# Peptides against a protein of PDB entry 3ZN8: the designs that were tried, part 19

Target 1, 125 residues: chain A of PDB entry 3ZN8
Amino acid sequence: LEEYDKIQKKMEDVMEGKGKLTLRDVYAQIIALRKMGPLSKVLQHIPGLGIMLPTPSEDQLKIGEEKIRRWLAALNSMTYKELENPNIIDKSRMRRIAEGSGLEVEEVRELLEWYNNMNRLLKMV

## One batch from the design tools (peptide; made by RFdiffusion4, then SolubleMPNN)

Design b1_p11_5_s1 (from b1_p11_5, 7 letters changed)
Fold by OpenDDE base, seed 2:
Structure b1_p11_5_s1 (fold): chain B 125 residues (1-125), chain A 11 residues (1-11)
Amino acid sequence: as target 1 above (125 residues)
Amino acid sequence: ALTELLSQYLR
């Protein structure tokens, strides 16, 4: 819970323009959430998430968990410099990360695209 | 916010 609170505070600071969301932050948050249990249960404890998230089926949870595992493999194959500044990840770095994680380059690209989209959204809030 | 966005993406 303490680790989660630190990560949430970091996210709040980023949304307020006081910091930068990095892939390291994403990694830490994913790990913290996994330690807390199913994401759906974690979301239920967040006040003000008025999004009635339909309880995902067990199958959807499994699919999501597998996707998270694959992304974690990619993140674990990144250097500290890449995690701190994902914008430096070029095609050569993506290929290395993919090879190191046993993923397709497109999956690494998907993760980076997701991160970029999220980072843009957070800056707009 | 990140948790929410992640949850939406994984749906």
Scores: peptide ipSAE 0.076, ipTM 0.617, DockQ to the pose 0.440; fails the geometry check
Fold by OpenDDE base, seed 1:
Structure b1_p11_5_s1 (fold): chain B 125 residues (1-125), chain A 11 residues (1-11)
Amino acid sequence: as target 1 above (125 residues)
Amino acid sequence: ALTELLSQYLR
């Protein structure tokens, strides 16, 4: 819970333009979510989210958990510099990360695209 | 919010 609060504060700071979201922050959040249990349970603890999001099927939850696990493997294969500055990750770095994590390059690209999209959204709010 | 966005992406 303490780690989760730190992550929330960091995200608030980013939304207020007082910081930037990094893959290190993403990693920390994924770990915090996993400690809380299944994604469905985590979402139920977020006020208002249970009203806004349809309850995912059990199969969708499993798919999501597997995706998160795969992204975690990718993150574990990144250097500290890459985690702090994901924009330095070029094709060569993506291939290394993919090989080190046992993923396809496209899966690493998908993670980075997700991060970029999220970071853009947070800056617009 | 990050959890929310993650959930939306994985949906």
Scores: peptide ipSAE 0.076, ipTM 0.628, DockQ to the pose 0.439; fails the geometry check
Fold by OpenDDE base, seed 3:
Structure b1_p11_5_s1 (fold): chain B 125 residues (1-125), chain A 11 residues (1-11)
Amino acid sequence: as target 1 above (125 residues)
Amino acid sequence: ALTELLSQYLR
């Protein structure tokens, strides 16, 4: 809960143009969510989620949990500098991260694309 | 917001 509140504050600062959301922030949030229990349990307690998102099936939740575990492995294979400034991650760094995490390079690329899209959305709010 | 965006992407 403490880490969650920290991430929420960081997101608010980014929305106000006072900071930058990083992959370190994403990492912290994922860890905080995992400490709360299975993804299914966490999602059920998020206010407004039910009106914004269709309720996923049990199979979709399992797929999501596996994807989160894989992305967490990627994040664990990044350096502090990469987590703080993902824009420095080139093809060579992506390959290293993929090899270190047991992922395909495309999966690392997808994580970075998601991060970039999320940051753009936060700045528009 | 992060959790919601993540959930949407992982569907």
Scores: peptide ipSAE 0.075, ipTM 0.627, DockQ to the pose 0.378
Fold by OpenDDE base, seed 5:
Formats: structure tokens, sequence, C-alpha cells
Structure b1_p11_5_s1 (fold): chain B 125 residues (1-125), chain A 11 residues (1-11)
């Protein structure tokens, strides 16, 4: 819970324009959420989201868990500099990360696109 | 926000 609270505070600072969301922050949050249990259950405990997220089926939870494991593999194959500044990840770096993680290049690209979309969303809020 | 976006992506 303490680690989760630190991550939430960091996210609040980013939302206020006082910080930058990095892939290191993403990694830390994924690890914290996994320690707390299924992601869907954790989301239900976030105050103010007000949206009763439908409880995913057991099969959906397994699919989500596998996707998270793949993203963690990609993140674990990144250098510290790449985690702090994902914008430096070019085609060569992306291929290396894919090979190191046992993923397709397209899966690494998907993670980076998700990160970019998150940053765009945070700038709009 | 990150957790919410993750949930949307995984759905």
Amino acid sequence: as target 1 above (125 residues)
Amino acid sequence: ALTELLSQYLR
C-alpha cells in the first residue's frame, strides 16, 4: 500500500505538470498492482472513478495477466536511459528489446504507442 | 489515470 501511494502521488505530480511520466513509473505501478491482486479488483478500490467496471471473467483476467507479463518482459529488456526517456527508442532499439524479451517488434511498438497515448491524455487533463 | 488506461487497454 505504501508503494502504491508513492506511485499515485507521482502520478498526481505529473497531472499537475510538476513531473513527467516515464516507463519506469509504468513498471513500478504494474508491479505494485500485481502485488495487490487482480488489476480489476484494484481498480474497483480507486476512489472517484465512479464507474463500476464490470468484473472481468476468469478468462479475461488470464488474458490481461499474460499481456502484463509480456509488457514486463519488454520493460525488463530496456536500459535505464530508455525507461527514463522512451522517446530515444528508435527502430534498432525496439528490435533489440523485442529480441531480448522474446516478443514481436509489433508488441514493443504497441507498448510505446500506449505510453505515448497516456502522455497525450495527461497533458489534456 | 494510468491504472484506468491500463484497464481500458486490457479490455
Scores: peptide ipSAE 0.077, ipTM 0.617, DockQ to the pose 0.438

Design b1_p11_5_s2 (from b1_p11_5, 7 letters changed)
Fold by OpenDDE base, seed 1:
Structure b1_p11_5_s2 (fold): chain B 125 residues (1-125), chain A 11 residues (1-11)
Amino acid sequence: as target 1 above (125 residues)
Amino acid sequence: ALLRLLSEFLR
C-alpha cells in the first residue's frame, strides 16, 4: 500500500508537470501491481474499470500476464541510466536488452513505444 | 492512472 501511494503521488506530480515518468517508475509500479496478484485481481481493484472496459477474457488476461512478465525481463536487463533516461536506448542498447532478457528486439521496442505514448498522454492531461 | 493506462495498452 505505501509503495502504491508513492507511485500514485509520483504520477500526480508527473501529470501536474512537476516530474518525469521514467522506466524506473514503470518498473516500481508493475512490481507493486504484481504484489496485488494476477492481472485479473489487479483489474478488479480499479474502481470504475469494470464499468468502462469489457471484462477481459481469460485468454486476454493470460496474454497480458505474459506481456508483463516479458516487460519485467526487459526492465531487469536495463542499466540504471537507461531506466532513468530511456531516450538513450539506441539500437545497440535495445539489442543488448533483448539478448539479455531472451526477447525479440521488437518486444523491447514495443515497451519503449508504450512508455513514450504514456509520457505523451500524461503531458496532455 | 498508470494502472488504467497499462490496462488500455495491454489490450
Scores: peptide ipSAE 0.147, ipTM 0.718, DockQ to the pose 0.449; fails the geometry check
Fold by OpenDDE base, seed 5:
Structure b1_p11_5_s2 (fold): chain B 125 residues (1-125), chain A 11 residues (1-11)
Amino acid sequence: as target 1 above (125 residues)
Amino acid sequence: ALLRLLSEFLR
């Protein structure tokens, strides 16, 4: 609970433009949420999500769990410098991360694209 | 908040 509250405060600071979201922050939050159990249980702990999003099917939950597992494998294969500054991840680093995680380079690229889209969204808020 | 954002982009 205390770790979760620290991550929430940091995310609030980032949303207020007082900080930068890193892949380390993403990793820390995924780990904190995984301590609550499977994605289905975690979604139940988000107030208002069930009002804004349709309840996912069992198949959608399974796909979501597998995607989280793959992204954690990629994040675990990154260096501290890459987690803090993902912009340094070139084609060579991306290939190394893919090989180390057992993923395709395209899946590592997808994670980085997601991160870039998140940072764009946070700058517009 | 991050899970909401994750869910929006994983959809």
Scores: peptide ipSAE 0.142, ipTM 0.714, DockQ to the pose 0.418
Fold by OpenDDE base, seed 2:
Structure b1_p11_5_s2 (fold): chain B 125 residues (1-125), chain A 11 residues (1-11)
Amino acid sequence: as target 1 above (125 residues)
Amino acid sequence: ALLRLLSEFLR
């Protein structure tokens, strides 16, 4: 809980323009949430999600869990410098991360695109 | 916030 609260506070600071969200922060948050249980339990802790989103099917939850596992594999294959500054990840680094994680390059690209989109959204809030 | 955005992206 304390680790989760530290990560949440850091995310609030980023949303307030007081910080930068890194892939290290993403990784730490995913791990902290995984300690709370499967994606289904984690989603139950998000107030209003059940009002804004239809309840995910069991198959959608399985797909989401698999996606999280794949992204964790990619994150585990990144260097500290890449986690702290994902913008340095060029095509060569992306290929190395894919090979090291057993993923397609496209899946690593998708993670990076998601991260970039999230950082854009956090800067707009 | 991140969880919500993650959940929306995984949808």
Scores: peptide ipSAE 0.143, ipTM 0.719, DockQ to the pose 0.442
Fold by OpenDDE base, seed 3:
Order: sequence, then C-alpha cells, then structure tokens
Structure b1_p11_5_s2 (fold): chain B 125 residues (1-125), chain A 11 residues (1-11)
Amino acid sequence: as target 1 above (125 residues)
Amino acid sequence: ALLRLLSEFLR
C-alpha cells in the first residue's frame, strides 16, 4: 500500500537521523494496516514474526484489537499540532484527549510512552 | 518495523 511505503521511507529517514517519527505517521500506519483486515490477518503479513513471536491466542488478538481501537480514538481526538509534535501534550491536553476519546488518562499516557520508546529505538538502529 | 514493534507491544 502506498501509505505503508511512505511510512517505511520516513522510518528509514528517521533511522538515518534525517527526520522524526510523529503520531501522524503512527496514525497513517495503523489506518493502512486496518485496511488489510483484523489484527490476526495483519500479523500473518509480517515477515519473520512467526519466528520471533509465539502465535497469539484468540484472547490476545481480541485484546490487541481493542487496544488499537482505543489508541485510534485517542489519535482522532488529537489536534494536527499534537500529532506532528507530541511533546507539546501536557497534562491538560492529555486530559482533554482522554475525555474526548472516552479513555482513561493513563491509556493516553501509555500511547505517548509507547511513541517515545518507538522513536528512541528507531534512532538506535 | 513499526508494525512488528506494535505487535510486540500489544502482546
């Protein structure tokens, strides 16, 4: 998918220190993957995943699908400025995003922590 | 890469 290839190129640029992964990139990737179908079908298209990860149980797939839905709700409640520069998301913005998405503030914090960890890991490769 | 890391984190 064209959106997947754009995000892969951007991830390569970030790994080379030429850019920054944003939550907009994360959002676009999740949407592109959702077009492939449910999480179970998406995971089948990841090369080498079956060697590195045990096959998820049906319950793990349901939990993963629910978490993706929740994170999409959070991302849909963010402004463009927040998606492009997540570092501006303070406690007040995080509460607004949580309220607008029907999530706990802790779930929004978890998404931001995941993003920060991902962006650090991409710079180390 | 992102999809793989997402799948690992969602586990």
Scores: peptide ipSAE 0.148, ipTM 0.721, DockQ to the pose 0.401; fails the geometry check

Design b1_p11_5_s3 (from b1_p11_5, 5 letters changed)
Fold by OpenDDE base, seed 4:
Structure b1_p11_5_s3 (fold): chain B 125 residues (1-125), chain A 11 residues (1-11)
Amino acid sequence: as target 1 above (125 residues)
Amino acid sequence: ALERLIAEHLR
């Protein structure tokens, strides 16, 4: 819960223009989600929201868990500079990260695209 | 190549 509150506060700070979302924040979020369980289970504890949200199937949960493990491997293969400033990650860095994590370059690209989309969304609020 | 090695060492 304490880690979750720190992540929420960080997201609020980014929305208010007081901070920058980094891949370290993404890493912390992934770890917190793994500790709390699937977001759908967390949302089920919110009165009134859990009834209307489709619960992912067990197979979807397994696929999601594997994707999270792969993204964690990618994040663990990044430098502290890359985690803090993901915009420096070029094609050469992406290939290194992919090779170091045992992933395809496309999977590293997907993680970075997700980060970029999230960061854009938070700045528009 | 060298930048990669340095980046891995200075992680």
Scores: peptide ipSAE 0.104, ipTM 0.696, DockQ to the pose 0.025; fails the geometry check
Fold by OpenDDE base, seed 5:
Structure b1_p11_5_s3 (fold): chain B 125 residues (1-125), chain A 11 residues (1-11)
Amino acid sequence: as target 1 above (125 residues)
Amino acid sequence: ALERLIAEHLR
């Protein structure tokens, strides 16, 4: 809960223009989500909400868990400077991260594109 | 191999 509150506060600071979202923040968020489990499972235990929320199939959960695991491998292969300033990640750095994590370069690109899109959305709100 | 060592030192 404390980790989650820190992540929410960081997102609020970015929306207010007082900070920037980093890949370190993304890493912390992924770890927090894995510790709590899917919020959807918690919401499913609330009477009346479980019927309205699409339950991801067990296969969709497994696919999602594998994708998160792969993204964590990429993040663990980044330097502190890259995590704090993802905009410095050029083609050479991206290739190194991919090789170090056992991922395709396209998977590292997908993570960075997701980050860039998220950071744009937070600045527009 | 060398790139990984450099990356670990720059971490």
Scores: peptide ipSAE 0.095, ipTM 0.683, DockQ to the pose 0.024
Fold by OpenDDE base, seed 2:
Structure b1_p11_5_s3 (fold): chain B 125 residues (1-125), chain A 11 residues (1-11)
Amino acid sequence: as target 1 above (125 residues)
Amino acid sequence: ALERLIAEHLR
């Protein structure tokens, strides 16, 4: 809970333009979400939300879990400088991260694209 | 090769 509150506060600070989202924050968020369990199960315990949100199938949960595991492997293969400043990750760095994590370069690119999209959305709010 | 492994190990 304390880790989650720190992540939420940081997201609020980024929305207010007081900071930037980093891959370190993404890592912390993924770890916090994994500790809380599947978000679908958490949301099912909120009265009224469980009726409006489609419950993901067991297969969708497994696919999501595998994707998260692969992204954690990529994040674990990044340097501290890359985690703090993801924009320095060029093609050479992506290839290194992919090789070190056992991923395809495209999967590392997908993670970085997701991060960039999230960071754009947070700045627009 | 070695510099990459060292950089990965030191993060």
Scores: peptide ipSAE 0.077, ipTM 0.660, DockQ to the pose 0.024
Fold by OpenDDE base, seed 1:
Structure b1_p11_5_s3 (fold): chain B 125 residues (1-125), chain A 11 residues (1-11)
Amino acid sequence: as target 1 above (125 residues)
Amino acid sequence: ALERLIAEHLR
């Protein structure tokens, strides 16, 4: 709960223009999601909401968990400078990160694109 | 190449 509150506060600070979202924040978010489980499972414990939310299939949960594991491997292969300033990650850095994490370059690109989209969304709200 | 290896080691 405390880790989740820190992530929410960080997202609020970014939305208010008081901070920047980094890949370190993304890492913390991924770890928090793994600890709490899917938000859908948390919402399923709320009386009256759980019956209206589609439960992901077990196969979809496994695919999502594997994707998260792969993203964590990529993040663990990044430097502190890259985690703090993801915009410095060029094609050369992406290839290094991919090789170091055992991923395809496209998977590293997908993570960075997801980060960029999230950062844009938070700044628009 | 060498700067990348150093940067990885000095993470």
Scores: peptide ipSAE 0.095, ipTM 0.685, DockQ to the pose 0.024

Design b1_p11_5_s4 (from b1_p11_5, 6 letters changed)
Fold by OpenDDE base, seed 4:
Structure b1_p11_5_s4 (fold): chain B 125 residues (1-125), chain A 11 residues (1-11)
Amino acid sequence: as target 1 above (125 residues)
Amino acid sequence: ALSRLLSEYLR
């Protein structure tokens, strides 16, 4: 819960323009989600919200868990500079990260695209 | 492989 609160505060700071979302923040969020369980399960504990949100199937949870493990492998293969400044990750860095993590370059690209989309969304709020 | 990793880290 403490880690989750720190992540939420970080997200709020980014939305207010007081901070920058980094891949280190993403890593922390993924770890927190693994500890707390799927966001859908967390939301189910919020009165009034859980009834209207579709719960992922067991198969969807397994697929999601595997994707998270793969993304964690990618993140663990990044340098500190890359985690703090993901915009420096070029094609050469992506290939290195992919090779180091046992992933396809496209999977690393997907992670970075997700990060970029999230960062844009947070800055618009 | 390590030298390549280091070179990319320093760039």
Scores: peptide ipSAE 0.095, ipTM 0.669, DockQ to the pose 0.023
Fold by OpenDDE base, seed 2:
Structure b1_p11_5_s4 (fold): chain B 125 residues (1-125), chain A 11 residues (1-11)
Amino acid sequence: as target 1 above (125 residues)
Amino acid sequence: ALSRLLSEYLR
């Protein structure tokens, strides 16, 4: 819970333009969420979200869990410098990360694209 | 090959 609160505060600071979201922050968030259990249980504890979001099927949960596991493998194959500054990750770095994590380069690219989209959204709020 | 190993070691 303490780690989760720190992550939420960091996200708030980023939304206010007081910081930047990094892949280190993403990693910490994923780890915190996994410690809390399935995402469905976490979302059920957020007032109002449990009513608006359809409960994912068991198959969707499994797919999501596998995706998170693959992203964690990629993140675990990144350097501290890459986690702190994801924009330095070029094609050579992506290939290394993919090889180190047992993923396709496209899967690493997808993670980075997701990060970039998230960072854009946070800056627009 | 060595540069990759170094980059992974300098994590």
Scores: peptide ipSAE 0.072, ipTM 0.649, DockQ to the pose 0.025
Fold by OpenDDE base, seed 5:
Structure b1_p11_5_s4 (fold): chain B 125 residues (1-125), chain A 11 residues (1-11)
Amino acid sequence: as target 1 above (125 residues)
Amino acid sequence: ALSRLLSEYLR
């Protein structure tokens, strides 16, 4: 819960223009989410809400878990400077991260694109 | 290769 509160506060700061979302924040979010489990599973136990929420199949959960594991591997292969300032990640850094994490360069690019899109959305809200 | 290793060490 404390980790979620920190993440929420960080998102609020970014929306207000007082801070920036970093990949370190993303890392923290992923770890927190794995510890607590999907919020959707918690919400499914609330009477009346469980029927309205799509329940991911077991296969979809496994695919999601694998994707998260791969993204964590990429994040663990980044330097502190890259985590704090993802905009410095050029083609050379991306290739290094991919090699170090056992991922394709395209998978690292996908993570960075996701981050960039998320950061843009937070600034627009 | 060495530059990469150094960059990882200086993480």
Scores: peptide ipSAE 0.077, ipTM 0.661, DockQ to the pose 0.024
Fold by OpenDDE base, seed 1:
Structure b1_p11_5_s4 (fold): chain B 125 residues (1-125), chain A 11 residues (1-11)
Amino acid sequence: as target 1 above (125 residues)
Amino acid sequence: ALSRLLSEYLR
């Protein structure tokens, strides 16, 4: 719960323009989500969201868990500079990260795209 | 491989 509160506060700070979302924050969020269980359960604790989200199937949860595990491998293969400033990750860095994590470059790109989309969303709200 | 990793780390 304490870790979750820290993540929420960080998200609020980013939404208020008082901070930036980094891949370190993403890492912390992923770890917190794994500790709390399925994302659906986490979202159920958010007033107004839990009632609108369909319960994912067990197969969807497994797929999501594997994807998260792969993203964690990618994050663990990044440098501190990359985690703090993901925008510096070019094609060469993506290839290195992919090789270091045993992933396809496209999977690293997907993680970065997800991060970018999340960061945009937080700034728009 | 290591040299490449180091070059990217130093960048």
Scores: peptide ipSAE 0.088, ipTM 0.658, DockQ to the pose 0.024

Design b1_p11_6_s1 (from b1_p11_6, 6 letters changed)
Fold by OpenDDE base, seed 1:
Structure b1_p11_6_s1 (fold): chain B 125 residues (1-125), chain A 11 residues (1-11)
Amino acid sequence: as target 1 above (125 residues)
Amino acid sequence: SLFKLIAEHLR
């Protein structure tokens, strides 16, 4: 719960233009998501809502968990400067991160694209 | 949180 409050406050600050979302914030959010699971699963515990929300299949949950594990490996292979300013991550850095994490370069690119898309959405809200 | 919702939508 405390981790979620910190994340929420950070998101509010970013939406108000008082800060930026970094890969460190992404890391914290990924950890929080692993602890609580998908919001849909939480909402399923609310009487009357659980019937209307599609439950992710067990296979989809496993795929998602593996993807998260791989992204965490990538994040753990980044420098502090890269985590704070992902825009400096060029092709050479992506390759280093991929090699250090045992991932394909495309998987590192996917993480960065996800981060960029999230930042775009936060600016639109 | 809004962040959680966005993260779930984008992943």
Scores: peptide ipSAE 0.036, ipTM 0.592, DockQ to the pose 0.323
Fold by OpenDDE base, seed 4:
Structure b1_p11_6_s1 (fold): chain B 125 residues (1-125), chain A 11 residues (1-11)
Amino acid sequence: as target 1 above (125 residues)
Amino acid sequence: SLFKLIAEHLR
């Protein structure tokens, strides 16, 4: 619960323009989610979402878990500097991260694209 | 929440 509150506060600060979201923040959130259990259970704790979100099928949960596992592998293969400043990740760094994590370069690119899109969305709010 | 964004991306 304390970890969740810290993550929420960080998100609020970023939305208010008081900070930036980093891949370190993403990592922390993924770890917190995993500690709380399936994503569906976490979403059930959000007022109003628990009633409207269909419980993912077991297959959807497995797919989600595998994707999270892959992203964690990529994040664990990044340097601290890369986690704090993902914009420095060039093609060479991306390849190194892919090789270190056992992922395809495209999967690392997908993670970075997701991060960039999320960061853009947060700036528009 | 970031959790929602992750969930939406994983779907």
Scores: peptide ipSAE 0.039, ipTM 0.589, DockQ to the pose 0.436
Fold by OpenDDE base, seed 2:
Formats: C-alpha cells, sequence, structure tokens
Structure b1_p11_6_s1 (fold): chain B 125 residues (1-125), chain A 11 residues (1-11)
C-alpha cells in the first residue's frame, strides 16, 4: 500500500507538471499492480459502483500477464540512464535491450510507444 | 488510481 501511494503521488505530481514519468516509475507501477491485482477485480468488490467492468476473460488476463512479463524483461535490460530518460533510447539501444531481454526489437519499440502515449495522456490531464 | 485506469485503457 505504501509503494502504491508513492507511485500515485508521483503520477499526481507529473499531472501537475511537478515531475516526469519515467520507465522506472512504470516498472514500479507494474510491480505494484501485480501485487495488488487488476483494478477491475478491486472495483468489483466495491458495492454500488455498478460499473460492470467487463471482467477480462481468463485468457485476456493470461495474455496481459505474459505481455507484462516480457516488458519487465525489457525494463530489466535497460540502464539506469535509459530508465530515467527513455528518450535517449535509439535504434542501437533498442537492439541491445531486445537482445539482452530475449525480445524482438519491435516489442521494445512497442513498450516505448506505450510509455510515450502514457506521457502524452498524463500531460493532457 | 488514474494510472491504473490509464494503463488499462492503453492496453
Amino acid sequence: as target 1 above (125 residues)
Amino acid sequence: SLFKLIAEHLR
């Protein structure tokens, strides 16, 4: 819970323009989410929210979990400088990260694109 | 949290 609160505060600070979301923050959030479980399951336990969040099928959960494991492998293959400033990750760095994590370069690119999209969204809120 | 919602939406 304390780790989650720190991550939430970090996200709030980023939304307020007081901070920058990094891949280190992403990593921490992924780990926290894996410990707490999917938000959809938590929300399902809140009586009266009535938001029938479509329970992801067990298969969708498995696919998502595998994707997260692969992204964690990529993140674990990054340097501290890359985690703190993902914008320095060029094609050469992507290839190194892919090779070090046993992933395709395209999967590393997908992670970076996801990160960039998230950063854009957080700046718009 | 907003991050969880964003992460779920961006999946």
Scores: peptide ipSAE 0.038, ipTM 0.592, DockQ to the pose 0.325
Fold by OpenDDE base, seed 5:
Parts: structure tokens; sequence; C-alpha cells
Structure b1_p11_6_s1 (fold): chain B 125 residues (1-125), chain A 11 residues (1-11)
């Protein structure tokens, strides 16, 4: 609960232009999500909502867990400077991160693109 | 969390 409150406060600060979302913040949120589980599962415990929300299949949950594991491997292969300022990650850094995490360069690129899309969305909200 | 809602929207 304390971790979630810190993440929410950070997101509020970013939305107000008082802070920047970093890959360190992404890492913290992924860890929190693994502890709490998918939001859909949480919402299913709310009376009346569980009937209206599609439940992910066991196969979808397994695929999601594998993707999270792979992204954590990439994040764990980044330097502190890269986590705090992902904009410095060039092609050479991406290759190093991919090799260190056992991933393809394209999959590291997908993580960075996801991060960039998140930042774009936060600026529009 | 706001982050979780955003992440689910971007998936």
Amino acid sequence: as target 1 above (125 residues)
Amino acid sequence: SLFKLIAEHLR
C-alpha cells in the first residue's frame, strides 16, 4: 500500500509538470503490479463489476507474466543513468541492454517505445 | 493506480 501511494504521488507530480516519469518509476510500478495482480482481478472483487469486466484467461495471464519478466530483465540490465534518463539510450546502449538481458534489440526498443507512449499520454491528460 | 490505468490503456 505504501509503494502504491508513492507511485500515485509521483504520477500526480508528473501530470502537474513538477516531475518526470522515469524507467525507475516503471520498474517500481511493475513490481507493485506483480504483488497486487492485474487490475481486472482487483475489480472483480468489487460487487457488481465482476459480471461486466472480462476476466483474462489463464493463458493470457501466463503470457503477461512472461512479458513482465522479460521487461524486468531489460530494466535490470540498464545503468542508473539510463533508468533516470532513458533519452540517452542510443543504438549501442540498446544492443548492450539486449545482450545483458538475453533479449532481442527489438524487444528493448518495444519497452522504450511503450515508455515514450506513456510520457506522451501523461502530457495530454 | 493512475499508472495502472494508463498502462492498461496503452496495451
Scores: peptide ipSAE 0.037, ipTM 0.585, DockQ to the pose 0.318

Design b1_p11_6_s2 (from b1_p11_6, 6 letters changed)
Fold by OpenDDE base, seed 1:
Structure b1_p11_6_s2 (fold): chain B 125 residues (1-125), chain A 11 residues (1-11)
Amino acid sequence: as target 1 above (125 residues)
Amino acid sequence: ALFELLAQHLL
């Protein structure tokens, strides 16, 4: 709970333009969510999400949980400099991260694209 | 918000 509140406050600071979302913040959030239990339980703890999103199938939850696990492997294979400044991750760094995590380069690219999209959306709020 | 967007990307 306390770790989640710190992440929420960090997220509020980023939305208010007082901070920057990093992959370290993403990592911390994924870890906090996993401590709450399986993705299905985590989704149930988000106020209003059950109204905004259709209830995911059990198979969709399994796919999502596997994707989160794969992204954690990628994040664990990043350097502190890469986690703080994901924009320095070039093709050589992506390949190293993929090899170190047992992922395809495309999966590392997808994580970075997701992060970039997130960071764009947060700047529009 | 970040989790909601994680969910929207994964689902």
Scores: peptide ipSAE 0.107, ipTM 0.669, DockQ to the pose 0.453
Fold by OpenDDE base, seed 4:
Structure b1_p11_6_s2 (fold): chain B 125 residues (1-125), chain A 11 residues (1-11)
Amino acid sequence: as target 1 above (125 residues)
Amino acid sequence: ALFELLAQHLL
């Protein structure tokens, strides 16, 4: 709970423009959520999510869990500098991360695109 | 917010 609350507060600070969301923050958050249990239990602990999102099917939960696992593999294959500043990740770094994680370069690109889109949304608030 | 975005993109 305390680690989760610190991550949430840091995210609120980022939403308020007081910080930058990094892939290190994303990693810490995914880990904190996974400590709460399977994605199904995690979703139950997010107030308002059950109102805004339909209850995911068991197959959607499995897909989500696999995608989280793949993204964690990618994040674990990143350097500290890449986690803190994902914008330095070029094609060469993406390929290295993909090779180190056993992923396709496209999957690493998808993670980075997601991060960039999210960080754009956080800056528009 | 982030978790909702994560869930929306992962599911």
Scores: peptide ipSAE 0.114, ipTM 0.672, DockQ to the pose 0.388; fails the geometry check
Fold by OpenDDE base, seed 2:
Structure b1_p11_6_s2 (fold): chain B 125 residues (1-125), chain A 11 residues (1-11)
Amino acid sequence: as target 1 above (125 residues)
Amino acid sequence: ALFELLAQHLL
């Protein structure tokens, strides 16, 4: 609960323009959610998702949980400097992260693209 | 917000 509340408050601060969302914040958030249970339980705790998204099939939840696990492997292979400022991740860093996580470079690129899109959306609110 | 966006991108 306390870790979750700290992350929520930091997200609110970012949405208010008082902070910056980093991959460290993303990592901490994913870990906090995983401590609450499987992705299915997490989705049940998000107000409005049950109205905006069809209830995901068990197979979709498994795919999502696998994707989260792969992204956590990438995040665990990043340096503190990279987690705090993902914009420094060039092609060389991306390859190192992929090699260290056992992922394809494309999957690391996808995580970074997702993060960039997320930061753009948070700056528009 | 972040979770909804995570879910929308992962699913």
Scores: peptide ipSAE 0.111, ipTM 0.669, DockQ to the pose 0.415; fails the geometry check
Fold by OpenDDE base, seed 5:
Structure b1_p11_6_s2 (fold): chain B 125 residues (1-125), chain A 11 residues (1-11)
Amino acid sequence: as target 1 above (125 residues)
Amino acid sequence: ALFELLAQHLL
């Protein structure tokens, strides 16, 4: 609970423009969610999600859970400096992260693009 | 917000 509240407060600070979301924050949040149980149970507890998204099928939940596992492998293969400042991740770093995580470079690129898009959206709020 | 954005990208 205390770890979740710290992550939530940091998210509020970012939404207010007082902070920056990092991949370390993303990692900590994914870990906190996974401690709550299977993705299917976690998604049911997200306020507003049932209004914004159609109810996912069991197969979509399995795909999403696999994607989260793959992204955690990528995040675990990052250095502390990369997690705190993902903008330093060049093509050479992406390849190293992919090799270290057993992922395709495209999957590491997808995670970084997602992070960049999210950080853009958070600046518009 | 972050969880919703994660879910929207993963689903």
Scores: peptide ipSAE 0.107, ipTM 0.665, DockQ to the pose 0.412; fails the geometry check

